Peptides against a protein of PDB entry 5VVV. Designs and how they scored, part 58

Target 1, 276 residues: chain A of PDB entry 5VVV
Amino acid sequence: FLCGVVEGFYGRPWVMEQRKELFRRLQKWELNTYLYAPKDDYKHRMFWREMYSVEEAEQLMTLISAAREYEIEFIYAISPGLDITFSNPKEVSTLKRKLDQVSQFGCRSFALLFDDIDHNMCAADKEVFSSFAHAQVSITNEIYQYLGEPETFLFCPTEYCGTFCYPNVSQSPYLRTVGEKLLPGIEVLWTGPKVVSKEIPVESIEEVSKIIKRAPVIWDNIHANDYDQKRLFLGPYKGRSTELIPRLKGVLTNPNCEFEANYVAIHTLATWYKSN
Target 2, 276 residues: chain A of PDB entry 5VVV as posed
Amino acid sequence: FLCGVVEGFYGRPWVMEQRKELFRRLQKWELNTYLYAPKDDYKHRMFWREMYSVEEAEQLMTLISAAREYEIEFIYAISPGLDITFSNPKEVSTLKRKLDQVSQFGCRSFALLFDNIDHNMCAADKEVFSSFAHAQVSITNEIYQYLGEPETFLFCPTEYCGTFCYPNVSQSPYLRTVGEKLLPGIEVLWTGPKVVSKEIPVESIEEVSKIIKRAPVIWDNIHANDYDQKRLFLGPYKGRSTELIPRLKGVLTNPNCEFEANYVAIHTLATWYKSN

## One batch from the design tools (peptide; made by RFdiffusion4, then SolubleMPNN)

Design b2_p13_5_s4 (from b2_p13_5, 6 letters changed)
Fold by OpenDDE base, seed 1:
Structure b2_p13_5_s4 (fold): chain B 276 residues (1-276), chain A 13 residues (1-13)
Amino acid sequence: as target 1 above (276 residues)
Amino acid sequence: FEKAKEAYKKAAL
């Protein structure tokens, strides 16, 4: 069971010292996972093709080593979906080389994120792939196999919550393709019925699990505040039955942008996890 | 790029 934090918000990323402090807190609270997915990290999303500099490499190596010291699984995410051409072998090769570089930093766990992108493929991809889901699954499976089938590999769908599914969760052709074609060793991220789910009912997890043919990892936006800079979410982790735990592969909370605001959010997630 | 971010924000509210 993956339990911990995703740094998955828009806005200023956390500094390296905050991330190291997070790992210490995660270990102390018997949480085990950190997903590196900061939307405004240039080389994560907007400039995903760019290799890390020597200085950036040293910082990432130090961060990954710190995660290992605290027995925290460091998952490196990349979000190529803004402008990748899936059918172009050069784009696939560029993605492979980027993940090879991160593997050299000592990273062993990875994620491909296709959240918050346009649903329209370019003309070249439409000639090769029958749908957007087929294009995403093709590259994800190829990268997963290329990396030697890592123990932890995550996929974030473009339809990552109930409200983004067309026509709905159980009938989505996109999620059906993901469930049928995504290799079984790849985990699927999900935010619940909504982007920010006040509640995640057990029945809603059973519905999505059936179509994706696996238990999801919850990307939990309950404490996310990047969509409203006037709000801080200081309340406890709630609106999730402990009956979800045996029906999930994990829970990763995407908390407030302000690192110092997240004590209650993360501590109460840990209490919830240990209650089962 | 901004359009996708704004779609997220609108759906989160």
Scores: peptide ipSAE 0.478, ipTM 0.917, DockQ to the pose 0.918
Fold by OpenDDE base, seed 5:
Structure b2_p13_5_s4 (fold): chain B 276 residues (1-276), chain A 13 residues (1-13)
Amino acid sequence: as target 1 above (276 residues)
Amino acid sequence: FEKAKEAYKKAAL
């Protein structure tokens, strides 16, 4: 069971010292996972093709080593979906080289994220792939196999919540393709019925699990505030029955942008996880 | 880039 934090928000990323302090807190609270997915880290999303500099490499190696010291699984995410051409072998090779660099930093767990992108493929991709889901699954499977089938590999779908599914969760052709064609060792991220789910009913997890043919990892936006800079979510982790735990592969909270605001959010997630 | 972020923000509210 993956339990911890995703740094998955828009806005100023956390500094390396904050991330190291997070790992110490996660270990202390018996949590085990950190997903590196900061939307405004340029080389994660907007400039995903760009290799890390020597200085950035030293920082990431130090961060990954710190995660290992605290027995926290460090998952490196990349979000190529803004401008990747899936059918172009050069783009696939560029993605491989980027993940090879991160593997050299000592990273062993990875994620491909296709959240918050347009559903339209370019003309070249339409000639090769039957749908957007087929294009995403193809590259994801190829990268997963290229990396030697790492123990933890995550996929974030473009339809990552109930409200983004057309016509609905159980009938989505996109999620059906993901469930049928995504290799079984790849985990699927999900935010629940909504982008920000006040509640995640057990029945909603049973519904999505059926179509994706696996238990999801919850990307939990309950404490996310990047959508409204006037709000801080200081309340406890709630609206999730402990009956979800045996029905999930994990829970990763995407909390407030302000690192100092997240004590209650993360501590109460840990209490929830240990209460089952 | 801004359109994707705007779509997320609108759906989160």
Scores: peptide ipSAE 0.483, ipTM 0.917, DockQ to the pose 0.934
Fold by OpenDDE base, seed 3:
Order: C-alpha cells, then structure tokens, then sequence
Structure b2_p13_5_s4 (fold): chain B 276 residues (1-276), chain A 13 residues (1-13)
C-alpha cells in the first residue's frame, strides 16, 4: 500500500531541504511514499524533453538518496502530455533518455502523468492511434517495459476523476481502453468523484476499479490549495472510510503549496492509514 | 500551458 505525499500542485515547488524534511516526517509517521510531480518544475512538464544539468542531477541524486535513507519510496513523475507526439519515435526515444538519466540518479519508481491536457490528438497521432487512450497506453506500456518493469510504475489518466469521465466512469471508452490495454503492473492514479473530492465513497472506488481492472492509487486533493490562493486547508483527512484501504493500491495526498501548513494534513492521513 | 492550469482551477472550485 503506497501511503504518503504527492508534490503535485501548481506554483512554486518545494525546495530540496523541505523535501528532505518531508521524508523525515513521513518516516516518523510510518508513511512510505513520495511522488515527485511539481507542475511548475520546468523539466517535469513544460520542458520535459530537457535533460537535467550537472547541478540539477546532483540535487536529484541527493534527494533520491535522502528518500532511501528515510525508507521513503521516491517516485519520479514526468508530464509529457502538453506537446508530445505519441506516434513520433523521436519523442518516445527522448522520453526514454530522460527517464534513463533519472534512473542513473538511483530512481527505481516512475510515473507518467496525462492530467490537465487536451483530449485532442494531433493529425499524425490520429493516423496511428484509434483514440487518445490508445496513444497514452501505447507509450506508457513501452516506457514501463523499457525501464525493465519497475516495481512501482504509475499512470495518471486524462480522465482522473468522475467529473472528467465521458459520459461517466462506468461507461467511459477512455477508461475502458486504459483498463483493457494498460499493462497489469502499472498502477492508475485517481482523485475520486471530483478533482477535489469532499468524500470518496467505497462504491465510487468499486466503480472505477471495475473499469480500470485494478485498485487505484488515490491522488488526494482534499488539502490542495493551488487552485485558490485565498484557501488554506488545515482540517483533518476525512470523508474517506478506512474500508477504502483494502480496495486501494495507495493514497498520496497532494497538500497545500505552503510546506509548513501540511502538518495536520499529513499526520491525519497517517492516523487514518494506521487505523485499519 | 496556462490553459491547463486554468482548466484544473475551474474544475477544482
């Protein structure tokens, strides 16, 4: 069971020292996972093709080593979906080389994120792939296999919550394709019925699990505040039955952008997880 | 780039 934090927000990423402090807190609270997915990290998303510099490589190696020191699984995410051409072998090879570099930093767990992108394929991709889901699954499976089938590999769908599913969760052709074609060893990220789910009912997890043919990992936006700078969520982790735990592969909280605001968010997630 | 953030923000509110 993956339990911990996703740094998945828009806005200024956490600094390396904050991330190291996070790992110490995660270990202390008996949490086990950190997903590196900061939306405004240039080489994560906007410039996903760009290799890390020597200085950036040193920082990432140090960060991955710190995660290992605290027995925290470091998952490196990349979000190529803004401008990748799925049918272009050069794009696929560029993605491979980027993940190879991160593998050399000692990273062993990875994620491909296709959240917050347009559903439209380019003309070249439409000639090769029957749907956007087929394009995403194709590259995801290829990368997963290329990396030697890592123990932890995550996929974030474009339809990552109930409100993004067309026409709905159980009837989504996109999620059906993901469920049927995504390799079984690849985990699927999900935010619940909404982007920010007040509650995640058991029945809603059973519904999505059926179509994706696996238990999801919850990307939990309950404490996210990057969508409204006037909001700060200091309340406990709630609206999730502990009956979800046996029905999930994990829960990763995407908390407030303000690192020091997240004590209650992360601690109460840990309490929730240990209450089962 | 901005459109993706805007779409997320709109859906999160």
Amino acid sequence: as target 1 above (276 residues)
Amino acid sequence: FEKAKEAYKKAAL
Scores: peptide ipSAE 0.421, ipTM 0.906, DockQ to the pose 0.941
Fold by OpenDDE base, seed 4:
Structure b2_p13_5_s4 (fold): chain B 276 residues (1-276), chain A 13 residues (1-13)
Amino acid sequence: as target 1 above (276 residues)
Amino acid sequence: FEKAKEAYKKAAL
């Protein structure tokens, strides 16, 4: 069971010292996972093709080493979906080289994120792939296999919540393709019925699990505030029955952008997780 | 890029 934090918000990423402090807190609270997915980290999303500099590499190596020191699984995410051409072998090779670099930093767990992108394929991809889901699954499977089938590999769908599913969760052709074609060892990220789910009912997890043919990992936006900088979410982790735990592969909270605001959010997630 | 972010924000509210 993956339980911890996703740094998955828009806005200024956390600094390396905050991330190291996070790992210490995660270990102390018996959480086990950190997903590196900061939306405004340039080489994560907008410039995903760009290799890390020597200085950036040293920072990431140090961060990954710190995660290991605290027994936290460091999952490196990349979000190529803004401008990748899935059918272009050069793009696939560029993605491979980027993940090879991160593997050299000692990273062993990875994620491909296709959240918050246009649902339309370019003309070249439409000639090769039957659907956007087929394109995403193809590259995801290829990367997963290329990396030697790492123990933890995550996929974030473009339809990552109930409200983004067309026509709905159980009938989504996109999620059906993901379920049928995504390799079984690849985990699927999900935010629940909504982008920010006040509640995640058990039935909603059973519905999505059926179509994706696996238990999801919850990307939990309950404490996310990047969409409204006037709000801080200081309340406890709630609206998730502990009956979800046996039906999930994990829960990763995407908390407030303000690092110091997240004590209650993360601590109460840990309490929730240990209550089962 | 901004369009995708704004779509997220709009759906989160």
Scores: peptide ipSAE 0.499, ipTM 0.920, DockQ to the pose 0.927

Design b2_p13_6_s1 (from b2_p13_6, 8 letters changed)
Fold by OpenDDE base, seed 5:
Structure b2_p13_6_s1 (fold): chain B 276 residues (1-276), chain A 13 residues (1-13)
Amino acid sequence: as target 1 above (276 residues)
Amino acid sequence: SIKDFMRKVALAD
């Protein structure tokens, strides 16, 4: 069971010292996972093709080593979906080289994210792939196999919540393709019925699990404030029955952008997890 | 909601 934090918000990323402090807190609270997915890290999303500099490489190696010291699984995410051409072998080779570099930093767990992108393929991809889901699954499976089938590999679908599914969760052709064609060792990220789910009913997890043919990892936006930086979400982790725990592969909270605001959010997630 | 998606996309632009 993956339990911890995703740094997955828009806005100023956390500094390396905040991330190291997070790992210390995660270990203390018996949480085990950190997903590196900061939207405004340029080489994560906007400039995903660009290799890390020598200085950035040293910082990431130090961060990954710190995660290992605190027994925290460090998952490196990349979001190529803004401008990747899935049918172009040069794009696939560029993605492979980027993940090879991160593997050299000592990273062993990875994620491919296709959230918050246009649902349309370019003309070249439409000639090769029968749907957007087929294109995403093809590259995801290829990368997963290329990396030697790592123990933890995550996929974030474009339809990552109930409100993004067309016509609905149980009938989505996109999620059906993901469930049928995504390799079984790849985990699927999900935010619940909404982007920010006030509640995640057990029945809603049973519905999505059936179509994706696996238990999801919750990307939980309950404490996310990137969409309204005038607000801090300081309340406890709530609106999730402990009956979800045996029906999930994990829960990763995407909390407030302000690192100092997240004590209650993360501590109450840990209490919730240990209550089962 | 579609509003949350539009806000996230608008924060990425």
Scores: peptide ipSAE 0.075, ipTM 0.814, DockQ to the pose 0.130
Fold by OpenDDE base, seed 1:
Structure b2_p13_6_s1 (fold): chain B 276 residues (1-276), chain A 13 residues (1-13)
Amino acid sequence: as target 1 above (276 residues)
Amino acid sequence: SIKDFMRKVALAD
């Protein structure tokens, strides 16, 4: 069971010292996972093709080593979906080289994120792939196999919540393709019925699990504030029955952008997880 | 929902 934090917000990323402090807190609270997915980290999303510099490499190696020291699984995410051409072998090779570099930093767990992108493929991809889901699954499976089938590999769908599913969760052709064609060792991220789910009913997890043919990992936006920086979400982790735990592969909270605001959010997630 | 919309607005900022 993956339990911890995703740094998955828009806005200023956390500094390396905040991330190290996070790992210390996660260990202390018996949480086990950190997903590196800061939207405004240039080489994560907008400039995903760009290799890390020597200085950036040293920082990431130090961060990954610190995660290991605190027994936290460090998952490196990349979000190529803004402008990748899935059918172009050069794009696929560029993605492979980027993930090879991160693997050399000592990273062993990875994620491909296709959240918050346009649903339309380019003309070249339409000639090769029958749908957007087929294109995403193809590259995800290829990368997963290329990396030697790492123990933890995550996929974030473009339809990552109930409100984004067309026509709905159980009938989505996109999620059906993901469920049928995504390799079984790849985990699927999900935010619940909504982007920011006040509640995640058990029945809603049973519905999505059926179509994706696996238990999801919850990307939980309950404490996310990147959509309204005038607000801090300081309340406890709530609106999730402990009956979800045996029905999930994990829960990763995407908390407030302000690192110091997240004590209650993360501590109460840990209490919820240990109450099972 | 309004929360879904606000979350998506953060993409444009």
Scores: peptide ipSAE 0.078, ipTM 0.822, DockQ to the pose 0.275
Fold by OpenDDE base, seed 2:
Structure b2_p13_6_s1 (fold): chain B 276 residues (1-276), chain A 13 residues (1-13)
Amino acid sequence: as target 1 above (276 residues)
Amino acid sequence: SIKDFMRKVALAD
């Protein structure tokens, strides 16, 4: 069971010292996972093709080593979906080289994120792939196999919550393709009924699990505040029955942008997880 | 991008 934090918000990423402090807190609270997915980290998303500099490499190596020191699984996410051409072997090779570099930093767990992108494929991809889901699954499977089938590999669908599913969760051709074609060792991220889900009912997890043919990892935006920088979500982790735990592969909270605001959010997630 | 962020916000509501 993956339980911890995804740094998945828009806005200023956390500094390395905040991330190290997070790992210490995660360990102390018996949480086990950190997903590196800061949207405004240039080489994560907008410039995903760009290799890390020597200085950036040293920072990431230090961060990954710190996660290991605190027994936190460091999952490196990349979000190539803004401008990747899935059918282009050069793009696939570029993604492979980027993840090879991160593997050299000591990273062993990875995520491919296709959240917050347009559903349109380019003309070249339309000639090769039957759908956007087929394109995403193809590259995800290829990368997963290329990396030697790492123990933890995550996929974030473009339809990552109920409100993004067309026509709905159970009937989504996109999620059906993901469920049928994504290799079974790849975990699927899910956010619940909404982008910010006040509640995640058990029935909603059963519904998505059926179509994706696996228990999801929750990307939980309950404490996310990137959409309203005037608000801080200081309340407890709530609206998730502990009955979800045996039906999930994990829960990763995407909390407030302000690192200091997240004590209650993360601590109460830990309490929730231990209550099962 | 700002556009993607704004889309996410608009769909959260």
Scores: peptide ipSAE 0.075, ipTM 0.832, DockQ to the pose 0.338
Fold by OpenDDE base, seed 4:
Structure b2_p13_6_s1 (fold): chain B 276 residues (1-276), chain A 13 residues (1-13)
Amino acid sequence: as target 1 above (276 residues)
Amino acid sequence: SIKDFMRKVALAD
């Protein structure tokens, strides 16, 4: 069971010292996972093709080493979906080289994120792939296999919540393709019925699990404030039955952008997790 | 893009 934090918000990423402090807190609270997915990290999303500089590499190596020191699984995410051409072997090779670099930093767990992108393929991809889901699954499977089938590999679908599913969760051709074609060792990220789910009913997890043919990892936006930084979500982790735990592969909270605001969010997630 | 962020915001309401 993956339980911890995803740094998955828009806005200023956390500094390395905040991330190290996070790992210390995660260990102390018996949480086990950090997903590196800051939307405004240029080399994560907008410039995903760009290799890390020597200085950036040293920072990431230090961060990954710190995660290991605190027994936190460091998952490196990349979000190529803004401008990748899935059918272009040069794009696939560029993605491979980027993940090879991160592997050299000592990272062993990875995620491919296709959240917050347009659902339309370019003309070149439409000639090769039957659907956007087929394109995403193809590259995801290829990368997963190329990396030697790492123990933890995550996929974030473009339809990552109930409200993004067309026509709905159970009838989504996109999620059906993901369920049928995504290799079984790859985990699927999900935010619940909504992007920011006030509640995640057990039935909603059973519904999505059926179509994706696996238990999801919850990307939990309950404490996310990137959409309204005038608000701080200081309340407890709630609206998730502990009955979800045996039906999930994990829960990663995407909390407030303000690192210092997240004590209650993360601590109460830990309490929730340990209550089962 | 800003549009992608705006889509996420629009679903948080």
Scores: peptide ipSAE 0.083, ipTM 0.836, DockQ to the pose 0.365

Design b2_p13_6_s2 (from b2_p13_6, 6 letters changed)
Fold by OpenDDE base, seed 4:
Structure b2_p13_6_s2 (fold): chain B 276 residues (1-276), chain A 13 residues (1-13)
Amino acid sequence: as target 1 above (276 residues)
Amino acid sequence: SVKEQMRKVALAD
């Protein structure tokens, strides 16, 4: 069971010292996972093709080593979906080389994120793939196999919540393709019925699990504030039954952008997780 | 912008 934090917000990424402090807190609270997915990280999303500099590499190596020191699984995410051409073997090879570099930093767990992108394929991809889901699954499976089938590999679908599913969760052709064709060792990220789910009913997890043919990992936006930086979500982790725990592969909270605001959010997630 | 889309989605939900 993956339980911890995703740094998945829009806004200023956390500094390396904040991330190290996070790992210390995660260990102390018996949480086990950090997903590196900061939307405004230059080489994570907008310039995903660019290799890390020597200085950036040293920082990431130090960060990954710190995660290991605190027994936290460091998952490196990349979000190529803004401008990748899935059918272009040069793009696939560029993605492979980027993940090879991160593997050299000592990273062993990875994520491919296709959240917050246009649902339309380019003309070249339409000639090769039957749907956007087929293109995403193809590259995700290829990368997963290329990396030697790492123990933890995550996929974030473009339809990552109930409100994004067309026509709905149980009938989504996109999620059906993901469920049927995504390799079984790849985990699927999900935010619940909504992007910011006030509640995540058990029935909603059973519905999505049926179509994706696996238990999801919750990307939990309950404490996310990147959409309204005038608000801080200081309340407890709530609106999730502990009966979800045996029906999930994990929960990763995407908390407030302000690192210092997240004590209650993360601590109460840990209490929730240990209560089952 | 993607940020604006996320803001719109999170405010529409």
Scores: peptide ipSAE 0.057, ipTM 0.805, DockQ to the pose 0.876
Fold by OpenDDE base, seed 1:
Structure b2_p13_6_s2 (fold): chain B 276 residues (1-276), chain A 13 residues (1-13)
Amino acid sequence: as target 1 above (276 residues)
Amino acid sequence: SVKEQMRKVALAD
């Protein structure tokens, strides 16, 4: 069971010292996972093709080493979906080289994220792939196999919540393609019925699990504040039955952008997880 | 922005 934090917000990323302090807190609270997915990290999303500099490499190596010291699984995410051409072998090779570099930093767990992108493929990809889901699954499976089938590999679908599913969760052709064609060792990220789900009913997890043919990892936006910088979400982790725990592969909370605001959010997630 | 569309829509529903 993956339990911890995703740094998955838009806005200023956390500094390396905040991330190390997070790992120390996660260990102390018996949480085990950190997903590196800061949307405004240029080399994570907008400039995903760009290799890390020597200085950035040293910082990431130090961060990954610190996660290991605190027994926290460090998952590196990349979001190529803004402008990748899935059918172009050069793009696939560029993605492989980027993940090879991160593997050299001592990273062993990875994620491919296709959240917050247009649902339309370019003309070249339409000639090769039957749908956007087929293109995403093809590259995700290829990368997963290329990396030697890592123990933890995550996929974030473009339809990552109930409200984004067309026509609905159980009938989505996109999620059906993901469920049928994504390799079984790849985990699927999900935010619940909504992007910011006030509640995540057990029945909603049973519905999505059926179509994706696996238990999801919850990307939980309950404490996310990147959409309203005038608000801090300081309340406890709530609206999730502990009956979800045996029905999930994990829960990763995407909390407030302000690192110092997240004590209650993360501590109450840990209390919820240990109550099972 | 994609940010505003994707994260704000989920609160309005």
Scores: peptide ipSAE 0.066, ipTM 0.808, DockQ to the pose 0.688
Fold by OpenDDE base, seed 2:
Structure b2_p13_6_s2 (fold): chain B 276 residues (1-276), chain A 13 residues (1-13)
Amino acid sequence: as target 1 above (276 residues)
Amino acid sequence: SVKEQMRKVALAD
């Protein structure tokens, strides 16, 4: 069971010292996972093709080493979906080289994120792939196999919550393709009924699990504030029955942008997880 | 950004 934090918000990423402090807190609270997915990290998303500099590599190696020191699984996410051409072997090779570099930093767990992107494929991809889901699954499977089938590999769908599913969760052709074609060893991220789900009912997890043919990892935006930085979500982790735990592969909370605001959010997630 | 709009729209629903 993956339980911890996704740094998945828009705005200023956490500094390396905040991330190290997070790992210490995660260990102390018997949480086990950190997903590196800061949307405004240039080489994570907008410039996903760009290799890390020597200085950036040293920082990432230090961060990954710190995660290991605290027995926290460091999952490196990349979000190529803004401008990747899935059918272009050069793009696939560029993604491979980027993940090879991160593997050299000692990272063993990875995520491909296709959240918050346009649903339209380019003309070249439309000639090769039957749908956007087929294109995403193809590259995800290829990368997963290329990396030697790492123990933890995550996929974030473009339809990552109920409100993004067309026509709905159980009938989504996109999620059906993901469920049918994504290799079974790849985990699927899910956010619940909404982008910010006040509640995640058990029935909603049963519904998505059926179509994706696996238990999801929750990307939980309950404490996310990147959409309104004038608000701090200081309340407890709530609106998730503990009956979800046996039906999930994990829960990763995407909390407030302000690192210092997240004590209650993360601590109460840990209490929730241990209550099962 | 389109993304901030997507999060904002999904929060307004």
Scores: peptide ipSAE 0.058, ipTM 0.796, DockQ to the pose 0.522
Fold by OpenDDE base, seed 3:
Structure b2_p13_6_s2 (fold): chain B 276 residues (1-276), chain A 13 residues (1-13)
Amino acid sequence: as target 1 above (276 residues)
Amino acid sequence: SVKEQMRKVALAD
């Protein structure tokens, strides 16, 4: 069971010292996972093709080593979906080389994120792939196999919550393609009925699990505040029954952008997880 | 940001 934090917000990423302090807190609270997915990290999303510099490589190696020191699984995410051409072998090769570099830093766990992108393929991809889901699954499976089938590999769908599913969760052709074609060793990220789910009912997890043919990992936006800079969510982790735990592969909270605001968010997630 | 917009849309529903 993956339980911990996703740094998955928009806005200023956490600094390396904050991330190391996070790992110490995660270990202390018996949490086990950190997903590196900062949306405004340039080489994560907008410039995903760009290799890390020597200085950036040293920072990432140090961060990955610190995660290991605290027994925290470091998952490196990349979000190529803004401008990738899925049918272009050069794009696939560029993605492979980027993930090879991160693998050389000692990273063993990875994620491909297709959240918050346009649903339309370019003309070249439409000639090769039957749908956007087929394009995403194709590259995700190829990358997963290329990396030697890592123990932890995550996929974030474009339809990552109930409100984004067309026509709905159980009838989504996109999620059906993901469930049927995504390799079984790849985990699927999900935010619940909404992007920010007030509640995640057990029945809603049973519904999505049926179509994706696996238990999801919850990307939990309950404490996310990147959508409203005037809001700070200091409430406890709630609206999730502990009956979800046996039905999930994990829960990763995407908390407030302000690092020091997240004590209650992360501690109450840990209390929830240990109460099962 | 795109997600800020997407989250704002999904919170308005």
Scores: peptide ipSAE 0.053, ipTM 0.780, DockQ to the pose 0.577

